# Peptides against a protein of PDB entry 7RZF: the designs that were tried, part 23

Target 1, 358 residues: chain A of PDB entry 7RZF
Amino acid sequence: PFQEEHLKQLYKIVPIKDIRNLYVTFPIPDLQKYYKSNPGHYLGHLIGHEGPGSLLSELKSKGWVNTLVGGQKEGARGFMFFIINVDLTEEGLLHVEDIILHMFQYIQKLRAEGPQEWVFQECKDLNAVAFRFKDKERPRGYTSKIAGILHYYPLEEVLTAEYLLEEFRPDLIEMVLDKLRPENVRVAIVSKSFEGKTDRTEEWYGTQYKQEAIPDEVIKKWQNADLNGKFKLPTKNEFIPTNFEILPLEKEATPYPALIKDTAMSKLWFKQDDKFFLPKACLNFEFFSPFAYVDPLHCNMAYLYLELLKDSLNEYAYAAELAGLSYDLQNTIYGMYLSVKGYNDKQPILLKKIIEKM
Target 2, 358 residues: chain A of PDB entry 7RZF as posed
Amino acid sequence: PFQEEHLKQLYKIVPIKDIRNLYVTFPIPDLQKYYKSNPGHYLGHLIGHEGPGSLLSELKSKGWVNTLVGGQKEGARGFMFFIINVDLTEEGLLHVEDIILHMFQYIQKLRAEGPQEWVFQELKDLNAVAFRFKDKERPRGYTSKIAGILHYYPLEEVLTAEYLLEEFRPDLIEMVLDKLRPENVRVAIVSKSFEGKTDRTEEWYGTQYKQEAIPDEVIKKWQNADLNGKFKLPTKNEFIPTNFEILPLEKEATPYPALIKDTAMSKLWFKQDDKFFLPKANLNFEFFSPFAYVDPLHSNMAYLYLELLKDSLNEYAYAAELAGLSYDLQNTIYGMYLSVKGYNDKQPILLKKIIEKM

## One batch from the design tools (peptide; made by RFdiffusion4, then SolubleMPNN)

Design b1_p9_6_s1 (from b1_p9_6, 4 letters changed)
Fold by OpenDDE base, seed 4:
Structure b1_p9_6_s1 (fold): chain B 358 residues (1-358), chain A 9 residues (1-9)
Amino acid sequence: as target 1 above (358 residues)
Amino acid sequence: MKVSFKYEE
């Protein structure tokens, strides 16, 4: 494991590809034995959340970060890492210290709020859904994967261990959270901007890098991270499916969509799933407007409308995606196309929200 | 969001 001398270090790394990444790494204890509670997953879920009040939302609003990933990473035997990784904008590259400050502000918010059982329950439910309706994998790959994870889990649990949460352990969450401190940080910045500014070369891959100690004043600044009022815990995910009932196949089920409604204003086609038998549906809507593509102005207005609509729906998109729902909005030559896909249980909720924003 | 840094195919 890393010793104190390995902490509070900054690595400036030159990539081969033109990428800008920030890795904020914390050494943590080996959490493998706690897979039933998976405190790292809990923290990753929150830190990596993309909804309103999230770390990513704030960093995006400032134009500093495009994407954020948070979670645990396996280390060597006996230790792990918790890593927050962000894709930096050019502007973000100039504000790394502030980005990390925001990370610690969010972490401080998590400390202040304490472990939330409802969040754990959502994670549990999401994972259970993912497990229950896991897609079939290629046997060869699946077998190899299972063989690998047998090193970590009992045979009886090998299929479920990566998915099913069983125990809410606030103590373990707090334990991990306590490791996410400035004094325990390793920072790596990956950017081509460091080309010619490095003094070391990695032995195995020839990666050029520079290692520096993070100044004590910077560490102290991060240690003094206050509560930022912009950070909030996510709201409950209303899109998590709870009903998985599959309706019996209709006797007159057709291989093609049947017209079940025909009016002057609407036509509705329906096809029951006769192949997959999943509690999922695809709702497709074509909205017709004679004005949508009548001239270039209207075309552009229709386009702008959809872009604005998509933007207005971003608040729901992440939560829906987590719950296995997706939507798509497209301009067509006839007007607008809307698709809602995923678990059918909460599709009406998502659809309603979309329609309300329209 | 990704919670794991394991390689996913």
Scores: peptide ipSAE 0.017, ipTM 0.504, DockQ to the pose 0.216
Fold by OpenDDE base, seed 2:
Structure b1_p9_6_s1 (fold): chain B 358 residues (1-358), chain A 9 residues (1-9)
Amino acid sequence: as target 1 above (358 residues)
Amino acid sequence: MKVSFKYEE
């Protein structure tokens, strides 16, 4: 385990690739024995959330960060890490201290709100869906993986242990949150901008880096992180499927899409799944407008409209994706194309949201 | 985003 001298350290690292990354790392206890509760997953879900009021949303709004990942990472025996990793913009590279301040503000928000059982339930449900409808993996890789995880889980649970949550443990969530403090932080900044400014070389890969102690004043600033009113817990994910019923194949099911509705304003083709028997559907819509491609102006207006529409739907995109739903919007020479894919149960909700924005 | 740093090999 890291000793005190290993904490509150800043590493400036020169990458080979032109990348800008920030890693904020916290040593945490070994949570392996708590896999049925998985408090690290709970926290990673919230810290890594991409919806309104999330850490990422705020950092993106400032133009500092493109992507954010939060979660637990295995260390050696007896300890783990919780890591918040962000992809930095050029501007973000100049505001690392402020970015980390925002991280601690969000963590403070999580402390203030306390553990939420409904959030745990969503994680449980999502993981259960992921397990139930898991795709087939390549046998070789799958076997090797299973062999590896047999060291961590009982034989009877080895297939389910990484997915199925069983216990809501607010005490463990709070315990992990208590470790996510400035006094326990290790920061790594990865950027080519540090080239020629390093004084150490990593032994194995020859990576150039500089190690510095984080100033006490900076640590204190992070310790005094207040509640930022822009940070909010996510709303309940309305897209999580609950109905997985597979309807029997119709007697008149055709091997090809059949025209089931023909009107002056619409044609509808339907094909029932006769191969996969999954509780999933693909909805495809083509909207026709004689104005969509009549001239360059209209074409550009149609394009702009679609981009604005996509932007307006961003608030739902992440929640839908988490729930195994996706959509696609494209301009066509005839008008617009919309595709909605995933679990059929909540597709109408997503479709309605899209139409309402349209 | 991915909650667990699973090493995608």
Scores: peptide ipSAE 0.015, ipTM 0.486, DockQ to the pose 0.236; fails the geometry check
Fold by OpenDDE base, seed 5:
Structure b1_p9_6_s1 (fold): chain B 358 residues (1-358), chain A 9 residues (1-9)
Amino acid sequence: as target 1 above (358 residues)
Amino acid sequence: MKVSFKYEE
């Protein structure tokens, strides 16, 4: 739907709220018919990845971006968009051109590496888990949603179509990736800093904005984006659960946590799930230290320690979260609290990673 | 964060 005149455009938009956002938008073909392979999801997974070597990791390290979202968005029938959206810092607002350059460097990295079947498989597995253990939704909302998507999917697949991947289609991944080029870009910057510097008003909401053509020299810079050695594909997600077996209830299962181990250094309580019957567990650890709250200095040191520990664990946090695992670390008046939650299958792996960093 | 705008509904 966009003609050439609509491409390579920069929009400076004045928000009502004090927000700073950058939207980098690419028109792409309608991918609805390819829902079984979902090439847009594949690219969104990689571009929106938050692990080491990711686009976000690099942009955060520069102090330019807080958050990043990448993925396909529906337009109208017959066309779609791929959008990379970032939350800008004040400094990032001054480096928009460089931020977009980094985006194209990452895209170039994806081109160089080519479609990876293992990445697709991870997406497939993650989506399958999400589908299998999907939480109950409010019937009204769920019914309305299902009714809506019946227009897009066969009746037999309406429940699975948004989740279950079936086909690895590297050709479609490459096709979408080929549309993510500077010559096809639409850029929108949202910031209050543009107040009083706009010349147009949006018809429906009265939003003030300025439209400018992106200079050819800037487009060329983005077109010549080289490989940035800081960008790497994510490693395989070791936290993806594969075992979903639910152990039978013990005959002597208590309705409350039972003390199953009592030593001079540790006590262990256990409660088997007798209500939800999910392949999930909650591991809670309370560490006691006589020094945790002895004086203000020790309190601050304990706090600093946990912040540093959290920072050191950030490399695993995203992968764990994707796989339905989470952890929490908190200071207590007695010492430290650690919680690990999610699918029980890979909890030991995450716990080990945490302990190794401690 | 968000991988696909379509699937978050």
Scores: peptide ipSAE 0.017, ipTM 0.498, DockQ to the pose 0.281
Fold by OpenDDE base, seed 3:
Structure b1_p9_6_s1 (fold): chain B 358 residues (1-358), chain A 9 residues (1-9)
Amino acid sequence: as target 1 above (358 residues)
Amino acid sequence: MKVSFKYEE
C-alpha cells in the first residue's frame, strides 16, 4: 500500500506513442468483500457518466478532454485504487490542474447529493440485463477467468458475483467517496512533451519519467473545490429494458424478410428471429429523397443535416448505449439510412427521439 | 470498466 510519502505526487511520463493521458489515482480499501453492493461501480458509473451535466461533458465543452473513464481497479491483496483517466487534448495538457479541480468539483457534487438509490437500481438493472443476455465466451478464456475469480467469490455465486447487485449500501458509497480527496491523490501525466525533461528511468521497461511533489497550494486549491453549477446528476435512463418477452415464432415465418406493407410512400419488410430468440430487434430505415445527391450543394446540405442531427442526438447516445441500444445514421446516394438496434422494449422510445429531432 | 493500463504499448 502507498504510504503518505507516495501521496500527493505528480508523475510526468514519456510515452513511446504520441498520446496524452491523465491518470488521477486514489488508494481505496479493498472492496472485494462488498461485491454485492459494489460501491466502486456506483461511483464509477457517475464519475464516468457521459450525459449532460457529467464531468466528461463539461471537460469536453472546455476542449480539454476527449474521453473519460472512472472506476475501481484491483491492486494487490488488501487494497484497491479508484482511477479517473482522461484522454487529453493539446489544450487539456496545459490545464491539468483545472481538469483535476473539475474532478473534485464533481466529487463534491456527489457528496452534496448523497447516495441515490435510484442510481443503484439502474446499475442493478443494467448489470442484470448484461448477465441475463451475456454473449457466449470462448470456453478456454471463460474457464480460466472463472478459475481465477473462485478465489474471491463463493462457488454458488461465482457466475453472478461480477454482475448481480443485491444491496444498496450508501454507507460504503460514502466511505469510498471519502477516499477521493486531494490529500490521497496520485497524478500521472503521460505526454511526449516531457521528452528531455525527465530525470528517472523505470527499471523494467525503461520508461522515462519525472516525479514531483504536488505543491501544497495546488492541493489546497483542490481541497477547496466548490460546487460547480454545471454539474448535475444524470437523469433516469429511460432506455433500460424491462420487458424481455419473446413472441412465439409465427407459423408462416420465412427465413428471409417478407414484405408486410407496400404503399406508395413506404415498404416494410419483416423477419422474425428464428435463430437466437433474443428480446432484440434491428430496425433499418432507408429514406429516399430525389434531392439528396442531385448536385454538390444538396449533397453537402444532406451531409451537414446529418452531422447536425447526430449532434442533436448526443444527449441520448450514451444512455441508449448503456441500455444496450444503438443507432446509426448515414448519408446514402439516395437519401439517408437510419438503423436502431438492441433490446426491442425501448427501441420505440429511441426511435421517437430520433424522429422528433429530424 | 476494465482499465487496462497499457502504459508502454
Scores: peptide ipSAE 0.005, ipTM 0.475, DockQ to the pose 0.118

Design b1_p9_6_s2 (from b1_p9_6, 5 letters changed)
Fold by OpenDDE base, seed 2:
Structure b1_p9_6_s2 (fold): chain B 358 residues (1-358), chain A 9 residues (1-9)
Amino acid sequence: as target 1 above (358 residues)
Amino acid sequence: MQVNFKYTP
């Protein structure tokens, strides 16, 4: 385990690739025994959230960060890490201290709100869906994986332990949150801008780096992180499927799409799934407009319209994706194309939101 | 996004 001397350290690392990354790492206790509640997953879900009021949303609004991931990482025996990793913009590289301040403000928000059972329930439901409809893996890889995880889980639970949540443990969530403090932080900044400014070389890969103690004033600044009113817990994910009923094949089911509606304004083709028997659907819409491609101006307007539409839908995109829904919007020479895919149960909700923004 | 960082040795 890291001792106190290994905490509050900053690493400036020179990458081989032209990348800018920030890793904010916290040593945490080994959570393996708590797999049924998985408090690290709960926190990773919230810290890594991409919706309105999320950490990422605020950092993106500042132009400092492109992407954010949060979660637990296995360490050596008896300890783990919680890591917040962001892809930095060029501007974000200049604001690392402020980015980390925002991280601690978000963590402070999580402390202030306390553990939410509804969030745990969403995580449970999402994981249950992921388990139930898990794709077939290559047998060799799957067997090797299962053999590895047999060291961590009872034989009877080895297939379910990584997915199925059973227990809401607010005490464990708070315990992990208590470890996410500035006094426990290890920071790594990865950028080519540190080339020629390093004094150490990593033994295994020859990676050049510099190690510095984080100044006490900076630690204190992060310790005094206030509540930022821009941070909010996510809203309930309305896209999580609850109905997984597979409808029986119709007696007249055709192997090809059948025209089931023909009007002056619309044609509808339908094909029932006769192969996969999954509670999923693909909805494809082609909208026709004589103006979409009539001239360069209209073409550019149609393009701009779809870009604006996509931007306006970003608030739903992440929640839909988590729930196994996706959409795609494309310009065509005839107008626009919309595709909605995933679990059929909540597709009408996503479709409605798309149409309301159109 | 939530990611469980698996240690690749």
Scores: peptide ipSAE 0.039, ipTM 0.691, DockQ to the pose 0.207
Fold by OpenDDE base, seed 1:
Structure b1_p9_6_s2 (fold): chain B 358 residues (1-358), chain A 9 residues (1-9)
Amino acid sequence: as target 1 above (358 residues)
Amino acid sequence: MQVNFKYTP
């Protein structure tokens, strides 16, 4: 376990690759025994959320961060970490203290709102879907993985333990949140901009770094992180599938798509799945416009239109992705192409939102 | 995104 001397430290690290990363690390208790409630997963889901009012949304709006991930990491035996990792822009590299302030503001928001059972239920449902429809893995790799996991889980639960949530434990969520404090922080900044500014070399890999104590003034600034009104809990994920019914194969099912509608304005082709038998569908739409590629101006306007459309759909993209839905929008020489893929149950909801923005 | 950081040694 890290002693007090190992906390409130800043590491400036020189990478081999041209990358800019910030790691904000908190020592936490071993959560392995709490796998049925998985409080670290709950917090990682919220802190790592990408929707409106999320930590990432705010940091992106400032141009400081490209991507954000949050979650638990295994440490030494009986010790874990909670890590918030961001990909920094060049501007973000200059605002690391403010980025971390925003992290603590978001964590403070989570404390103020308290544990939400509905969020836990969404995590439970998402994980149950992921387990139920998990792809087949290569037997050798899977067996080796399971053999390793048997050290942590009962034999009867070894296949489900990483997925199935059973217990809402607000007390454990609060316990982990209480460890996510400035006094417990370890910060690592990874950037080539520290080249020639380091005083230590890591023994094993020769990585150049500098270690500094975080000033008490900075720690106090983070401790006094106010509630930021821009941070909000996510809305309920409307894309989580609940119906997994597979319709029986029609007796007249053809091996090829059949034309089921033919009109002056539309043709519709349908192919029932006769191979995978999953509660999934692929919806593909080709839109034709005589103006899409008539000249360079129209071509560029059509491109800009789709970029703006994609931008306007960003609020739904993350929630849809979490629920196993995806969409794709592409320009074609004849117009545009739309694809919606994933679990069929909530595809109409996503499709409707796309069409309403068009 | 949520990630469980697997310890890559």
Scores: peptide ipSAE 0.042, ipTM 0.702, DockQ to the pose 0.216
Fold by OpenDDE base, seed 4:
Structure b1_p9_6_s2 (fold): chain B 358 residues (1-358), chain A 9 residues (1-9)
Amino acid sequence: as target 1 above (358 residues)
Amino acid sequence: MQVNFKYTP
C-alpha cells in the first residue's frame, strides 16, 4: 500500500508513442468484497460520463481533453486504485493543474449531491441488460476467464458477479468518494515533451520519467475546489431498454426483406430476425434528395449539414450508446443515410430525437 | 466512459 510519502506525487513520463495522457490516481480500499454494490462502478459512471454537465463535456469545451475514462483498477491484494485518465490536447498539456482542479470540482459536486439511488438503478439496469444479452464468447477464452474470476467470486455467482448489482450502498460510495482527495492523489503525465527532461529510468521497460512532489500550494488549490456551476449530474437515461419481448416469427417470414409499403414518397422493407432472436432491431433510412449531389456546392452543403446534425446529436449519443443503441449518419450520392441499431424498445425515442434535430 | 482498468497483460 502506498504510504503518505508516495502520495501527492507527479510523474512526468516519456512515451514511445506520440501520446499525451494524464492519469490521476487515487489509492482506495479493496472493493472486491463489495461487488454487489460496486461503489467504484457508480463513481466511474458519473466521473466518466460524457453527457451535458459532465467532466468530459467541460474539459472538451475548453479544448483541453479529447477523451476521459474513470473507474477502479485492481491493485495488489488489499488495495485498489481509482483512476481518472484523459487524453490531452496540446493545449491541455499546458493546463494539467486546471484540468485536475476541474476533476476535484466535479468530485465536490458529487459530494454535494450525495449518492443517488436512481443512478445506481440505471447502472444496475444497464449491467443487467449487458448480462442478459451478452454475446457468445469463444468457449476457451470464456472458460479461462471464468476460471480466473473464481478466485474472487463464489461459484454460484461467478457468472453474474461482474454484472449484477444488488445493493445500493451510499455509505460505500461516500467512503470511496472520501478517498478522491488532493492529499491522496498521484498524477502521471505522459508526453514526449518530457524527452530530455527526465532523470530516472524505469527498470522493466526502460521508460524515462521524472518524479516530483506536487507543491503544497497546488494541493491546497485543489483542496479548495469550489462548486463549478457547469457541472451537473446526468439526466436519467431514457434509452435504457425495459421491454425485451421477442415477437413470434411470422409464418411467411422471408429470408430477404419484404416490401411492406410502397408509396410515391416511401418504400419500406421489413425482415424479422429469424436467426438471433434478440430484442434488437436495425432501422435503416435512405433519404433521397435530387439536390444532394447535383453540384459540388450542394454536395458540400449536404456534408456540412450532416456534420452539424451529428454535432447536435452528441448530447444523446453517449446515453444511447450506454443503453446499447447506436446511430449512423452518412452522405450518399442520393441524399443521406441514417441507421439506428440496438435494442428495439427505445429506438423510437432515439429516432424521434434524430428527426427533431433534422 | 467508465472503464474498469482491467490489467490487460
Scores: peptide ipSAE 0.041, ipTM 0.693, DockQ to the pose 0.207
Fold by OpenDDE base, seed 5:
Order: structure tokens, then C-alpha cells, then sequence
Structure b1_p9_6_s2 (fold): chain B 358 residues (1-358), chain A 9 residues (1-9)
């Protein structure tokens, strides 16, 4: 376990690659025995969320962060870490203290709201879907993985333990959340801007770094993190599939797409899945416009339109992705192409949202 | 994004 001397430390690290990363790390208890409730997954889901009112959304709006990941990391036996990692912009590198303040403001929001059973249920449902429709892995890799996790889980649960949530444990969520405090923080900033400003070299990789104590004033500032009104819990994920029924094959099912509708304004082709038997569909739409590529101006306007449309759909994109839905929008020489893929059940909801933004 | 930092050994 990290002793007090290892806490409240700042590491300035020189990378080989031109990268800018911030790692905010908290020591936490070993949660392995709580795999059925997985409180670290719950917190990682919220802290790592990318929807409106999320930590990432706010940090992106400031121009400080490109990406954010949050979650638990296994340590050695008997301890774990919770890590928030962000990809920093050049501007974000100048605002690291403020970025971390926002992290603690979001954590404070989670404390104020308390554990939410509906969020746990969504995590449970998402993981159950992921388990049920898991892709085939290479046998060698899969066997080796299973052999490794047999040390941690009962034989009967070894296949399910990493996926299936069974117990809502608000007490454990609060316990982990109580460890996510400034007094327990370890900060690492990775940037080439620290080149020539380091005083230590790591033994194994020769990585140059500087270690500094975080000033007490900065720790106090983070301890006094208020509620930022921009932070909100995510809304319920409407894209989580609940119906997994596979329709029987039609007697006249063709191996190729059949034209099932032909009108002056639209043609529709349909092919039933005869191979995979998954509750998934691929919807592909080609929109034709005589104006799409008539001249350079129209071409650029069509491009800008799709970029704006994609931007306007960002609020749904993450929730859809979590639920195994995706969309793609592309310019074509004839107009635009839209693809919606994933679980069939909630595709109409996503498609409707796309059309409403168009 | 949530990342379960699985220690791949």
C-alpha cells in the first residue's frame, strides 16, 4: 500500500512520443471479491461518461481535453487503483490544476447524488448484452485468459464473473468514492515540455521524470471543490436493447437483397440474416441530391452540413455506442450516405433522432 | 470511456 509519503505527489514525465497525458490515480482497496457488484465499474461508467453534463463534455468545452477514460486498475494482490486519464491539449497542459479541480467537482456531484440503482441496472444490462452476444475469440488467447482468471473466480462463474453484475451495493460505491479524495491523489503529467527540466531517471526504461510534492494550497483548493452546476448525471440510456427475438427465416428468403419497395422517391432492398442469427441489423440509406456535387461551393456546403450534423448527434453517439448501436454519415458524389448498425430493437429510436437533427 | 484497466500481464 502507498504510504502517506507516496500520496499528494506530482510526477512530470518526459515521453518518447509527442503525447500529452494526465493521470490522476487513487489507491483503493482490492475490489476483486466484490466482482458481483463491481463498484469500480459503476464509478468508471459515470466518471468516464461522454454524454451531456459529463466530466469529459465540460473539459472538452474548455478546450483542455480530447479524451477521458476512468476506471479501476488491478494492482498487486490486496490493492487496486482508480485512475482518471485524459489526453491533454496544449492549452490543457497549462490548466492541469483546473482540470483536476473539475474532476473533484464531478466526484463531489457523485457524492451529492449518491449511488443510483438505475445506473447499476444499466451497467448490468449492458454487461449482460455484451456477455450474451460476445464475439468468438481465438481459442488460444481465450483459454489462456480463462486459465488466468481461474485464480480469482469460482470455476462455475469463471465465464460470467467479468460480465454479469448481480448485486447493487451502494455501500461499496460510497466506500470507493470516499477514496477518491485529494489527500489520496497521485498525479502524473506526461509531456515533452518537461524535457531538460527533470532530475530523475527511471531504472527500467530510462524515462526522465521529476517528482514534486503537490502544494498544500492546491490540495486544499481541490478539497474545497464545490458543486459545478454544469455537471449532471447521464440520462437513462434509451438505446439499451431489451428484445432479442430472432424472426424465423422467410420461406422465400433470397441469398441476395430483394427489392421490396420501388417508388419514384425511394427503393428499398431487404435481406434477412441467414448466417449469423443475431438480433442485429444494418440499415443503409443513400440519399441522392443533384446539388451535392454540382460545384465546389455545393460540395463544401454538403461537407459542412454533415460535419454539423455529426456534431449535433454527439449527445446520442456515446449512449448508442454503449448499447451496441453505431451510425455513420458520409458524403457521396451523389449526396449522402447514412448507416445505422447494431442491435435491431432500438435502431428505430436512433434513426428517429438522426432524422430529427437532419 | 470506461476502461477497466485489466492488467494484461
Amino acid sequence: as target 1 above (358 residues)
Amino acid sequence: MQVNFKYTP
Scores: peptide ipSAE 0.043, ipTM 0.695, DockQ to the pose 0.192; fails the geometry check

